# Peptides against a protein of PDB entry 5CWW, part 3

Target 1, 194 residues: chain A of PDB entry 5CWW
Amino acid sequence: VPKLQGPFDFDLNPEDEQDDEVELKDIYVIGEKPRVADLMRGEEEELEMMKEDQHNGLSLNIICLLSTSGQVKICLDIDGVEAQWLPPRSKNKRLFAPPPEPPSLLTFQTFDTLKPAEVTPDGWPMFSEDATSPYSFYVTHPAGITYISLTPWVFRLESELQSDSEAGTEFRIDLLAKGQGSERDRIFTQTRTQ

## One batch from the design tools (peptide; aimed at target 1 F111 P116)

Design b1_p9_1_s3 (made by RFdiffusion4, then SolubleMPNN; from b1_p9_1, 6 letters changed)
Fold by OpenDDE base, seed 5:
Structure b1_p9_1_s3 (fold): chain B 194 residues (1-194), chain A 9 residues (1-9)
Amino acid sequence: as target 1 above (194 residues)
Amino acid sequence: SSRVERYPR
């Protein structure tokens, strides 16, 4: 059951505070990879095999945001990382633990799925899943359908998150964000019937 | 064949 974790504090990079009120129309959440260790407490050998499969997905939640203009923002729930690396804080129910700070979202990538001429004020773009991959999805708009895949970077990001070297992790993640964009393919374009 | 238009990276 995906825990509806919210509200999310978007650490929107203040530089992306372009004053244009980005009206959000849809949200798509890709849940973190289940911790194999919690699922397979009895089968140590299978646990090792599943840990070696570096292709099992990202240990972070991914939150995709879709605007009226067809802009997609891909955000990472970075607080999930801290929770994995922090030794399990002993369930000392600090009775007065301050409410858990809302999860910090890192904007990893932003891109458009529509051309400027395809943007309409009444446009209602929507996400839909790809049944073949948890890290691929579609954006459907009246003007067309765009396929998106996060696979070019998601597994590399996971490898960085699993690295014991905290030093330079932020820099390496920034390089990943800048270097290898998501796959973005327009699979259908609605012909304007004149 | 629906021409998959790749958006310029």
Scores: peptide ipSAE 0.124, ipTM 0.799, DockQ to the pose 0.047
OpenDDE base, seeds 1, 2, 3, 4: peptide ipSAE 0.054, 0.093, 0.041, 0.084; ipTM 0.753, 0.781, 0.765, 0.772

Design b1_p9_1_s4 (made by RFdiffusion4, then SolubleMPNN; from b1_p9_1, 6 letters changed)
Fold by OpenDDE base, seed 1:
Order: sequence, then C-alpha cells, then structure tokens
Structure b1_p9_1_s4 (fold): chain B 194 residues (1-194), chain A 9 residues (1-9)
Amino acid sequence: as target 1 above (194 residues)
Amino acid sequence: MTRVERYPR
C-alpha cells in the first residue's frame, strides 16, 4: 500500500506568499533523467552514443504546483524523494524510531499564468505535457492557455549539479533562480463573447 | 528568496 507522503517543507518560498492556504489544483512532475549508465550496463557503444546527446536532462525531479489563481510554483527535489510504501506489519513496533524528517523541496521559481482580472474563485487550471519537450508544458484555464518552458535554466542547473563542488549547491541554484527564469507565453486567450 | 513573477502587463 502506498504511504501518504508529506507535508513537504518549501525552502526559498517567496516572501509575498503569505502562509495563506494556496489552494492547489494540479501537480506536474518532471522526472529526473534516467541513469542511462545503469540502464545500458553492458552496451558501452550505445551508451557512448546516448551520452553524446548533449541534451541530457536534469538529474533532479521537478515538481510543479498549480493554484486556483493560476500561479505556478517550480520546486526542485534536492533530497531525492522516492515513493514510499507502508512497512509490512512486523510485530516489532520500533516504538522509538524518531519521526523521519519531512522532505524538503527547493522553490526555484514562482510565477502567474493569469492576469488578476482572469482569476476566478471556481477556476480549475490544469497542467498538460508538451510531447515535443520533457521540460515544457501548458497551463490551461478557461481564460486562456499558457506555454511554459524550463529550458532557459534546466541545462545550466544540470551543469552546476555535475560540478565536483557539492558545497554551495543551494547558493548556485539561488543564483540561477535570480537569472533567466522559465519562458512563459500566452498562446491562447479566450475572448469574452459579449 | 524568490519573488513571485506577476503576469506581464
């Protein structure tokens, strides 16, 4: 049986996000790049060809959160959150295991996909994938459709994560977050038929 | 700390 995970702690959240219960409507997860080296173990020639595909994805999971207001939060899974299962009912309740620390997500970017006048209390925005890129997706709302691409930063982030310096990873990510953010393009706007 | 990037005017 799957274990309920959470709550998650969010690091580097915007100051302007009052702890007001952001009503989340959807979640979109971009999985980490496959460990091609582990998958292709024994096929060294094919492994070399796949390594040369310079667009190796991010080695971190990306968790996108979407609110009723059309706000998107891009979070990075630094800790490597894995699917958890309920332990088998072993009779030995380890009565004294400290509670596991809650998993943390690093908030990389937060942005709106709607104008304030387009926000509705009954709005139900949704994510959808882009079949052409693993790092691009759409946010669909009754007011319009927004294209989002993480490509401006994801490859730069991967380059930083592959650096031998584990020290200051969070600082380097914060610098990237302050740089060129995600691409956002409103590809469709619903005209109010009067 | 990140900032909320509002919808461009």
Scores: peptide ipSAE 0.287, ipTM 0.874, DockQ to the pose 0.426
OpenDDE base, seeds 2, 3, 4, 5: peptide ipSAE 0.284, 0.281, 0.281, 0.283; ipTM 0.873, 0.872, 0.871, 0.872

Design b1_p9_2 (made by RFdiffusion4)
Pose (drawn by RFdiffusion4):
Order: structure tokens, then C-alpha cells, then sequence
Structure b1_p9_2 (pose): chain A 174 residues (1-35, 56-194), chain P 9 residues (1-9)
């Protein structure tokens, strides 16, 4: 039995989130690829409101177990800092009028790319993609350049990143 | 800071 890791702290998490934004209904994880895509896990979170949050596993989740009984507790040991994810982007997929209080929006994988996926909700369906943004970040991680890292990363963070488009809307039908 | 995109309520 491996150690339960969490609750993960969301670094740069949006402040003043509403109840239907904090409440989660689905989770979709795009695993890191071997060193074609991003060498990082991407943790996608879907709220009741239809809010989608894209998180990056900067620290890297790895194998971990609780300590053996052989280990003696040390008083002057530091407290274990909680695990962390980096909140890259957060965006709505539903208008306020489309949000149902007990709605169950769902993730779906795209057959052609793991970096694209769908959100399904009684209000409609939404296509989402993280490309090419994830490729740009990977190229910078593999950069052969001696310098310019902070400069290039600033442009990437200023990039709009993921793209989203509604493909279907259900009208007056719950 | 992350890109945050929300509909106003």
C-alpha cells in the first residue's frame, strides 16, 4: 500500500472561489511522456460549475510509502510540507445561467491526442486542447540555448495557452 | 500569475 499523497496544495490557485468552483466532479490526468509531448503530468480538474483547472506537476509525483516502524520520530524534524501542483490556467466552460446546482460534468479523452479532451454537461459539449502550448513548454525544457530562459518563459506564460470551443449547446432541455 | 477566465455573476 503506497502512501496517500495529498491533499495537494494548488499553488497560484484562484482566490475567492465559489462553492460550485471548489467542488469537484471529475479529474483527468495526462501523464508525462518519456523524454511525443510534455515531460510533466498535467492534472485537469472539473468543478460542478463546469470550471476547468489545468495544473502542472512541477515537483513530480513519485513512489512513496509511509515510514517503517524501525524509524524513530525526531522532535526537531521539520513538519512535512504538503504536496503541490502549479495552477497554470482556470476557465469556465458554462455561462452562469447554464450552471445547475447538482450538475455532473464529465471529461472525455480525444482519440487523436491526449492533449485534447472534451467536457460534457447537460448544457452542452466543449472541446479543449493544450497544444501547441504544451509543446512550446517542452521545447524550452529541452532548450539547447545558454541564455534567454526567463525571457522565453515570460512569453509562454503570457501566451493564451489552451484553446476551447463549444461544439454543441442543448436548448431548454434539461 | 495564471490566466483566469470567468463569466461574471
Amino acid sequence: VPKLQGPFDFDLNPEDEQDDEVELKDIYVIGEKPRNGLSLNIICLLSTSGQVKICLDIDGVEAQWLPPRSKNKRLFAPPPEPPSLLTFQTFDTLKPAEVTPDGWPMFSEDATSPYSFYVTHPAGITYISLTPWVFRLESELQSDSEAGTEFRIDLLAKGQGSERDRIFTQTRTQ
Amino acid sequence: SPLVDKFPR

Design b1_p9_2_s1 (made by RFdiffusion4, then SolubleMPNN; from b1_p9_2, 5 letters changed)
Fold by OpenDDE base, seed 4:
Order: C-alpha cells, then structure tokens, then sequence
Structure b1_p9_2_s1 (fold): chain B 194 residues (1-194), chain A 9 residues (1-9)
C-alpha cells in the first residue's frame, strides 16, 4: 500500500508575498528523468545513445499546482522525494526515530492562465497531458484551453544541475526563474454568447 | 506569512 506523503513545505519566492489563500483544484506531476545509468546497468550501447540525447529531461520532479483562478505554480522537488510504501505490519515500530523533516518544494514560477474577467467562483480548471512532450501540458477551464510548455527552461536547468561547478549554481537558477518563463498559449477561447 | 494552500474538500 502506498504511504501518504506530506505535508510539503513550500519555499515561496519572496516576491510572491501575496498572503492570498489559494484554493487548489488540480495537481500535475512530471516525474524526474529515470536514472538510465542505474536502470540500464549492462546495456552500454543503449546508455551511450541516451546520454547523447541532451533532451533527456530534468533530474528533478516537477509539481504543478492549479488554483480555482487558473493560477499555475511550478514547483521543483529539490530534496528528491521518492515514493514510499507502508511497511508490512511488523511489530517493530522503532518508536524513537524523530519524524523526518517535511520535504520542501521550491516554487520556481507562478503564472495565470485566465484573465480576471474569466475567473468564476465555480470554475474547475484541470490539467491534461501533452502526448508529444513530457514537459508540456494543457489547462482546461470553461473559459478556454491554455497550452503550457516548460521546455524553454527545463533543459537549461538540467545543464546547471549536471555542472561540476557548484559555485554560482543558486545565482544561475535564480536567473533562470526570472528569465524566460514557461511558454503559454491560449489555443481555445469559449465565446460567451450573451 | 506562510501562504496557505487549500485543497477542495
């Protein structure tokens, strides 16, 4: 049986100091790139072909959060949260392990998919996958459909994470967060016929 | 203040 994980702490960018309670409607998770080196132990030729493809994705999990207002938050799992399973009913609860610290998610980007006039109290936006890319998805709302792509920054972030230079990594990641945001395109708008 | 994120009940 899978273990329920959380709560997660959110490291919010200090510029997002808006104390506004966000009502979430959906969550979309983009899993980390499989450690092909660990999975393909013994298949050297397939490992080389997968290493040459610089488009292999991000080594961090991405957690996308969607609010009633159509706000998307892109969070990065810096701590590397793994799937946990409930231990079998073995009586040896080590009663003395301190509870693990709650994992933290880094808020990388926040953006809106709806105009203020399109926001409704009863709105129920939802995520849906893009079959063409693991780093692209859609937000569907009664007012319209928005395409989102993380590809403008995901591969640059992966390049920084794989760099041997720990010096200035935080600064370069902050520049990526403030720089070119996610691609966002409204592919459909529902015309309210009054 | 910590931003509170609420899930729909």
Amino acid sequence: as target 1 above (194 residues)
Amino acid sequence: KPRVVRYPR
Scores: peptide ipSAE 0.029, ipTM 0.623, DockQ to the pose 0.067
OpenDDE base, seeds 1, 2, 3, 5: peptide ipSAE 0.027, 0.029, 0.017, 0.025; ipTM 0.621, 0.624, 0.557, 0.610

Design b1_p9_2_s2 (made by RFdiffusion4, then SolubleMPNN; from b1_p9_2, 5 letters changed)
Fold by OpenDDE base, seed 2:
Structure b1_p9_2_s2 (fold): chain B 194 residues (1-194), chain A 9 residues (1-9)
Amino acid sequence: as target 1 above (194 residues)
Amino acid sequence: KPRVIRYPR
């Protein structure tokens, strides 16, 4: 039986210290790149072809959060949260292990998809996938549709995570977070029929 | 203060 997970702590950037309660309307999860090497154990020729075509995605899960105001938060699962199962009924080991520390999500980026005049109290924006890229998606709101792509930074972040040099990795990741943001393009705007 | 994220009820 799957275990209910959470709560999750959010490591917010200090600049996001606005005590404003964010009402979330949707969540979109981009899973880590599949460990094809673990799945294709014994098929070396197909593994080589897949390595060439693998735009090696990010080795971290990405959690996108969408608010009523059309604000998107891009969070990274640094801890590597995996699916958990309830312990089998038969192990009466009362190991009072201290409750594991709640997993944290790193807030990598925050941005708006709506203008202030487009925000409505009853707004229900939603995510939808892009069939052409696992790292691109759409935000649909009654006011319009916004295309979002994480590709400007996701492959650079992966290159950093795969670097053998632990020295300065945190600093370089912080520079990536402050540097090139996600691509955002408003592909459709609803004309208010007065 | 930690930002409180509210899920829709």
Scores: peptide ipSAE 0.030, ipTM 0.632, DockQ to the pose 0.067
OpenDDE base, seeds 1, 3, 4, 5: peptide ipSAE 0.029, 0.021, 0.029, 0.021; ipTM 0.631, 0.594, 0.631, 0.596

Design b1_p9_2_s3 (made by RFdiffusion4, then SolubleMPNN; from b1_p9_2, 6 letters changed)
Fold by OpenDDE base, seed 3:
Structure b1_p9_2_s3 (fold): chain B 194 residues (1-194), chain A 9 residues (1-9)
Amino acid sequence: as target 1 above (194 residues)
Amino acid sequence: KPRIIRYPR
């Protein structure tokens, strides 16, 4: 049986002075790139072809959160949250190790997909995958559809994570968050027939 | 203040 995980602590960017409460409507998870070298142990030719695809994804899980207002929050799983399973009901009273500290998610970016006039109290925006890229997706709302791509920063972040310098990683990630944002394009707008 | 993120009930 899968273990329910959470709550997650959100490290919030201090510049998010906006409304104290956000109602979420959807979640979209982009899994970390597979360790191709570990999976393809014995398939050297196919491994070389996949290494030549210079666009190796991010080694972190990305958690996208979508609010009723069409706000997207991009969070990074720095701690490496893995899928957990409930231990089999073995009757042995193994000492309850104190529950591990709740995993934290780093809030990397927050942005809107809707104009203020498009926001409705009963709005239910939803994520949809892009079949062409693991780092691109759509936000669908009755007012319109927004394409989002994380590609402007994902590969740069990966390059930073692969650097041998653990010192200042958090600071460098913050600089990336303040730099080139996610691509956003409104691909469809529902014309309100007056 | 920390933003409270809530899932719909």
Scores: peptide ipSAE 0.028, ipTM 0.636, DockQ to the pose 0.114
OpenDDE base, seeds 1, 2, 4, 5: peptide ipSAE 0.022, 0.021, 0.027, 0.023; ipTM 0.603, 0.595, 0.634, 0.599

Design b1_p9_2_s4 (made by RFdiffusion4, then SolubleMPNN; from b1_p9_2, 4 letters changed)
Fold by OpenDDE base, seed 1:
Structure b1_p9_2_s4 (fold): chain B 194 residues (1-194), chain A 9 residues (1-9)
Amino acid sequence: as target 1 above (194 residues)
Amino acid sequence: SPRVIRYPR
């Protein structure tokens, strides 16, 4: 049986100091690139071809959160949250070890997909995948559809994560967050029929 | 205070 995980701590950028509770409507997870080396044990030639695929994705999980207002929050799983399972019912009443510290998610970017006039209290925006890219997706709302791409920063972030210096990783990520935004394009707007 | 993100109750 899967174990319910959470709560998650969000390391919020200080600019997100809006203490306002955000009502979430959807979640979208972009999984880390597969550890090709572990999957292809014994297929060295195919491993080399897959390593040469310049489009090696991010080694971190990305968690996208969507609010009623059409706000998207992009979070990075720095700690490497893995699926947890309920321990087998061992007969031994081992004293429950204190619950592990909750995993933290790093808030990388926050942005809106709706104009203030498009926000409705009953709005239910949703994520949908892009079949052509694992790092692109759509936000669908009754007011319109917004295309989002993480490609402007994902590959650069991966390059930084693969650097020999583990020191200052968080600082480098913060610099990337400030320098290169996600691509956003409103591909459809619903015309209010008068 | 940390911004609390919640699912609608």
Scores: peptide ipSAE 0.023, ipTM 0.599, DockQ to the pose 0.093
OpenDDE base, seeds 2, 3, 4, 5: peptide ipSAE 0.016, 0.017, 0.018, 0.018; ipTM 0.569, 0.565, 0.572, 0.590

Design b1_p9_3 (made by RFdiffusion4)
Pose (drawn by RFdiffusion4):
Structure b1_p9_3 (pose): chain A 174 residues (1-35, 56-194), chain P 9 residues (1-9)
Amino acid sequence: VPKLQGPFDFDLNPEDEQDDEVELKDIYVIGEKPRNGLSLNIICLLSTSGQVKICLDIDGVEAQWLPPRSKNKRLFAPPPEPPSLLTFQTFDTLKPAEVTPDGWPMFSEDATSPYSFYVTHPAGITYISLTPWVFRLESELQSDSEAGTEFRIDLLAKGQGSERDRIFTQTRTQ
Amino acid sequence: HKARPEHRL
């Protein structure tokens, strides 16, 4: 039985989130690829409101177990800092009028690319893609350049990143 | 539910 890791702290998490934004209904994880895509796990979170949050596993989740009984507790040991994820982007997929209080939006994988996926909700369906942004970040991680890292990263963070388009809307039908 | 601006890094 491995150690239960969490609750993960969301670094740079949006402040003043509403109840239907904090409440989660689905989770979709795009695993890191071997060193084609991003060498990082991407943790996608779907709220009741239809809000989608794209988080990056900067620290890297790895194998962990609780300590053996052989280990003696040390008083001057530092408290274990909670595990962390980097909140890259957060965006709505539903208008306020489309949000149902007990709605169960769902993630769906795209057959052609793991970096694209769908959100399904009684209000409609939404296509989402993290490309080419995830490729640009990976290229910078593999960069052969001696300098310019902070400069190039600043442009990428200013980039709009993921793209999202509604493909279907259900009208006056719950 | 109220509208919220998109959040970015």

Design b1_p9_3_s1 (made by RFdiffusion4, then SolubleMPNN; from b1_p9_3, 4 letters changed)
Fold by OpenDDE base, seed 2:
Structure b1_p9_3_s1 (fold): chain B 194 residues (1-194), chain A 9 residues (1-9)
Amino acid sequence: as target 1 above (194 residues)
Amino acid sequence: YKARPDHFI
């Protein structure tokens, strides 16, 4: 039986200190890039071709959170949260392992998809995937639809994670978080019928 | 269980 995971601790950027009761309405997970080398073990020629053609995605899971207000939080799973299963009902080893430390999610970016005048108390925004890119998605609200793309930063972040130079990696990641944000485009706005 | 309002009706 799959184990319910959580709670997660959120390492909030200190600039996001809006202690506003963020009522979450949806969650969208972009899984880490498959380890192509592990999948193609024995097909070395196809492995070389796939390394060239696939813009190798991020090696971290991305967790997107959506609030009632249309705020999106982009979180990175640095700890590598894996699927957990309930231990088999073997009666004899209740080892009181200390509860594992709750996994932490790094808040990489926060942004709004709605104008303040579009926010409704009964609003229920939702994520939907983009069939053309794993790093793009839509936020749908009764007021409109917003396209989101993580492509401006995701590949640069991966290049930093794969860099042999630990020196300044944290600083460069912080600059990426503060620099080119996710692409946001309002592709549809609902006309208020009078 | 609050049903999601159907966003497209």
Scores: peptide ipSAE 0.022, ipTM 0.569, DockQ to the pose 0.032
OpenDDE base, seeds 1, 3, 4, 5: peptide ipSAE 0.019, 0.018, 0.011, 0.018; ipTM 0.572, 0.571, 0.536, 0.590

Design b1_p9_3_s2 (made by RFdiffusion4, then SolubleMPNN; from b1_p9_3, 3 letters changed)
Fold by OpenDDE base, seed 2:
Structure b1_p9_3_s2 (fold): chain B 194 residues (1-194), chain A 9 residues (1-9)
Amino acid sequence: as target 1 above (194 residues)
Amino acid sequence: YKARPDHRI
């Protein structure tokens, strides 16, 4: 039986600690890039072609959180949360292992998709996927639709994670987080019918 | 409602 996972700790920026009750309405998960090498074991020629054509996505899971206010939080799963199963009912060794430390999510970016005048108390914004890219999605709210793309940073972050030089990696990742953020485009705005 | 600043780490 699959184990229910959570709660997750959020490494929030100290500035986010002052944010009142963020009522979350939706969650969107972008899974880590498939280990193509593990899937194509024995098809070396196709593996070489796929390595060239696949902009190999991020090796980390991305967790997107959406609030009632249309705020999006982009979180990175640095710890690599894997599917967990309930331990087999073998009666004899309940070793009280200390509860594992809760997995932490790194908050990479926080931004709004709604103007203050578009926020409603009954708002229920939702995520939807982009069929053309795993790193792009839409936020749909009654006031409008916003396109989001993680492509400005996701491939650069992957290049840093795959770099052999540990020296300055943390500093370069911090610069990426502070640098070019996610693309945001309001593709539709609902006309207020009077 | 105040617009939240775009927070980036």
Scores: peptide ipSAE 0.030, ipTM 0.618, DockQ to the pose 0.648
OpenDDE base, seeds 1, 3, 4, 5: peptide ipSAE 0.028, 0.021, 0.029, 0.028; ipTM 0.599, 0.585, 0.611, 0.606

Design b1_p9_3_s3 (made by RFdiffusion4, then SolubleMPNN; from b1_p9_3 with H1Y K2V)
Fold by OpenDDE base, seed 4:
Structure b1_p9_3_s3 (fold): chain B 194 residues (1-194), chain A 9 residues (1-9)
Amino acid sequence: as target 1 above (194 residues)
Amino acid sequence: YVARPEHRL
């Protein structure tokens, strides 16, 4: 049986002080790239070919949050939260382990998919996957459909995470967050029939 | 009714 995880702390960007009122409607999780070395145990030639592909994806989980207003928040799981299972009913609960610190999610970027005039209080925006890329998705709202791609930064971030210098990783991530953002394209707009 | 764009592959 899966264990309930959380709460998660959000390291919000200090510019997002307005986030305390954000009603969330959907969540979309992009899992970390599979550890090819663990999956391809014994297939060294295929493992080498897959290591040369810089497009293997990100070693971090990505958590996308969607509000009623069509705001998308992209969060990174830097701590590497893994799926937990309920321990089998063995009687040795160490009653004295301090609760683990809640894992923190880094807010990488926040952006709107709707114009202020398109926001409705009964709006229920939803995520949907892109069949062509694990790092692309759609936000569907009654006002329209927005395509989003994380590909402009995901592979650059992975290259930084694989660098021999652990020092300044947070600073390099901040530079990426301030640089080229996610691709965002409104592929459909619903015309209001007056 | 928001029609999903048919991805014409």
Scores: peptide ipSAE 0.016, ipTM 0.507, DockQ to the pose 0.031
OpenDDE base, seeds 1, 2, 3, 5: peptide ipSAE 0.014, 0.016, 0.015, 0.015; ipTM 0.562, 0.557, 0.533, 0.566

Design b1_p9_3_s4 (made by RFdiffusion4, then SolubleMPNN; from b1_p9_3, 4 letters changed)
Fold by OpenDDE base, seed 1:
Structure b1_p9_3_s4 (fold): chain B 194 residues (1-194), chain A 9 residues (1-9)
Amino acid sequence: as target 1 above (194 residues)
Amino acid sequence: YTARPDHYL
């Protein structure tokens, strides 16, 4: 049986985020690039052919959160959150070890997809994937559709993560967050028929 | 009847 995970701590929240309980409506996860070397363990000849097809991508999971207001939060999984399972029912009442510290997510970017006049209390915005890129997606709302691309920063972030120095990773990510935004394009706007 | 934009993608 899968274990429910959380709460998650959010690091590097922008100061302007009202700590108002943001009503989340959807979640979108972009998985880390596959570790082809770990998948092809024992198939060295096929590993060489698949290294050329190594999907250039981020080595971190990306978690996107979407609110009723059409606010998107882009979070990075720095700690490498893995799927947890409920322990087998051991007959031994071992004293429950203290719960592990909750995993932290690094808030990389927060941005709106809706204008304030487009926000509705019954709005249910949703994510959808882009079939052409793992780092692009759409936010669909009754007011319109917004294309989002993470490509302006994802490949640069990966190059920084592959650097020999693990020290100051969070600081380098904060600098990238301030320097390069995600691409946003409103591809469709619903005309209010009178 | 606001058509959900889900039908236009």
Scores: peptide ipSAE 0.020, ipTM 0.545, DockQ to the pose 0.034
OpenDDE base, seeds 2, 3, 4, 5: peptide ipSAE 0.012, 0.015, 0.016, 0.015; ipTM 0.558, 0.556, 0.556, 0.532

Design b1_p9_4 (made by RFdiffusion4)
Pose (drawn by RFdiffusion4):
Structure b1_p9_4 (pose): chain A 174 residues (1-35, 56-194), chain P 9 residues (1-9)
Amino acid sequence: VPKLQGPFDFDLNPEDEQDDEVELKDIYVIGEKPRNGLSLNIICLLSTSGQVKICLDIDGVEAQWLPPRSKNKRLFAPPPEPPSLLTFQTFDTLKPAEVTPDGWPMFSEDATSPYSFYVTHPAGITYISLTPWVFRLESELQSDSEAGTEFRIDLLAKGQGSERDRIFTQTRTQ
Amino acid sequence: SALVDKFPR
């Protein structure tokens, strides 16, 4: 039985989130690819409100177990800092009028690319893609350049990143 | 900072 890791702290998490934004209904994870795509796990979170949050696993989740009984507890040991994810982007997929209090929006994978996926909800369906943004970040991680890292990363963070488009809307039908 | 995009309520 491996150690239960969490609750993960969301670095740069949006402040003053509403109840239907904090409450999660689905999770979709795009695993890191071997060193084609991003060498990082991408953790996608879907709230009741239809809010989608794109998180990056900067630290890297790895194999962990609780300590053996052979280990003696040390008093002057530091407290274990909670595990962390980097909140890259957060965006709504529903208008306020489309949010149902007990709605169950769902993730769905795209057959052609793991970096594209869908959100389904009684209000409608939404296509989402993280490309090419994830490729741009990977190229910087593999950059052969001696300098310019902070400069190039600043442009990428200023980039709009993921793209989203509604493909279907259900009207006056719950 | 994280990119945040929301509909107003």

Design b1_p9_4_s1 (made by RFdiffusion4, then SolubleMPNN; from b1_p9_4, 6 letters changed)
Fold by OpenDDE base, seed 5:
Structure b1_p9_4_s1 (fold): chain B 194 residues (1-194), chain A 9 residues (1-9)
Amino acid sequence: as target 1 above (194 residues)
Amino acid sequence: GSRVERYPR
């Protein structure tokens, strides 16, 4: 059952004072893949399905945000990592714990899917899934369709998250974010019939 | 600030 994750408090870092009122139009969530260790407690059939998926997906939720201008923000739910690394806090302390703070989202990447001349005030960009890959999707706008794939970095990020070395994790994630980003390909452009 | 990757010219 996909847990309804939300509300996400986007700590929109106020220091991005230059982010003009980016009106969000759509949200696309890529849920975390279950851990093999959690599946080993389940039916053997679920373990076999995950072994066939040679590429264990990211153990974090990915939240993709789409603006009216066709800008995409790729955000990572970091609190999912902390919850996984923290030894199971004794069940009894949950009763008096303050409500869990809203998940902290880290912006991993931001990119445009439209040219400045393609941006319109009435534009309604939308996400759509790729049935062939859980880490690929499309952005559809009246001006065109853009294919996006997170596969260039998502598996590398998972490998870093599974590393026992807490030391330098932030640095390694920053290097990944500065490295090869998401694949972005305009697969269709609407010809303006004059 | 996160560098926005603009659409390729």
Scores: peptide ipSAE 0.358, ipTM 0.885, DockQ to the pose 0.345
OpenDDE base, seeds 1, 2, 3, 4: peptide ipSAE 0.354, 0.355, 0.348, 0.356; ipTM 0.884, 0.886, 0.882, 0.885

Design b1_p9_4_s2 (made by RFdiffusion4, then SolubleMPNN; from b1_p9_4, 5 letters changed)
Fold by OpenDDE base, seed 3:
Structure b1_p9_4_s2 (fold): chain B 194 residues (1-194), chain A 9 residues (1-9)
Amino acid sequence: as target 1 above (194 residues)
Amino acid sequence: STRVFRYPR
């Protein structure tokens, strides 16, 4: 039986501390790249080709959160949240295992897709996938459609994560978060017919 | 104050 996971703790940037409550409308998850080395065990030639491809994606899960206001939060699963199953009904539940620490998500980026005048209290923005890239998606709202791409930073972040130095990973991620933002393009705007 | 994310009830 699958175990329901959560709540998740959000490591929020200090700047986000001002708003006590954000109403979420949708979630979009980009799964981590498959561990090619584990999947291709025995297929050395294909493994070499896939290792040479620097564009294989991010080794972390990405969780995108969308609010009623059209705010997008890009969160990284640094802890590696895996699908959990309820232990089989074996009588020896180790009752004394400390509850696992709640998994944390690192808020990497926050940005708006709507102008203040486009925000409505009954707004229901939604994510949709881009069939051309796993790291691109759309936010659809009655006011318009926004294309979003994570490609400006995803591959650079992956290169930093694959660096042999575990030391300073958090600092390097923070530098990347402050650097190149996600691409945002408003591909459609609904003109309010007065 | 930690920002809390919630779905509408």
Scores: peptide ipSAE 0.021, ipTM 0.549, DockQ to the pose 0.090
OpenDDE base, seeds 1, 2, 4, 5: peptide ipSAE 0.021, 0.010, 0.011, 0.010; ipTM 0.554, 0.541, 0.536, 0.524; seeds 1, 2 fail the geometry check

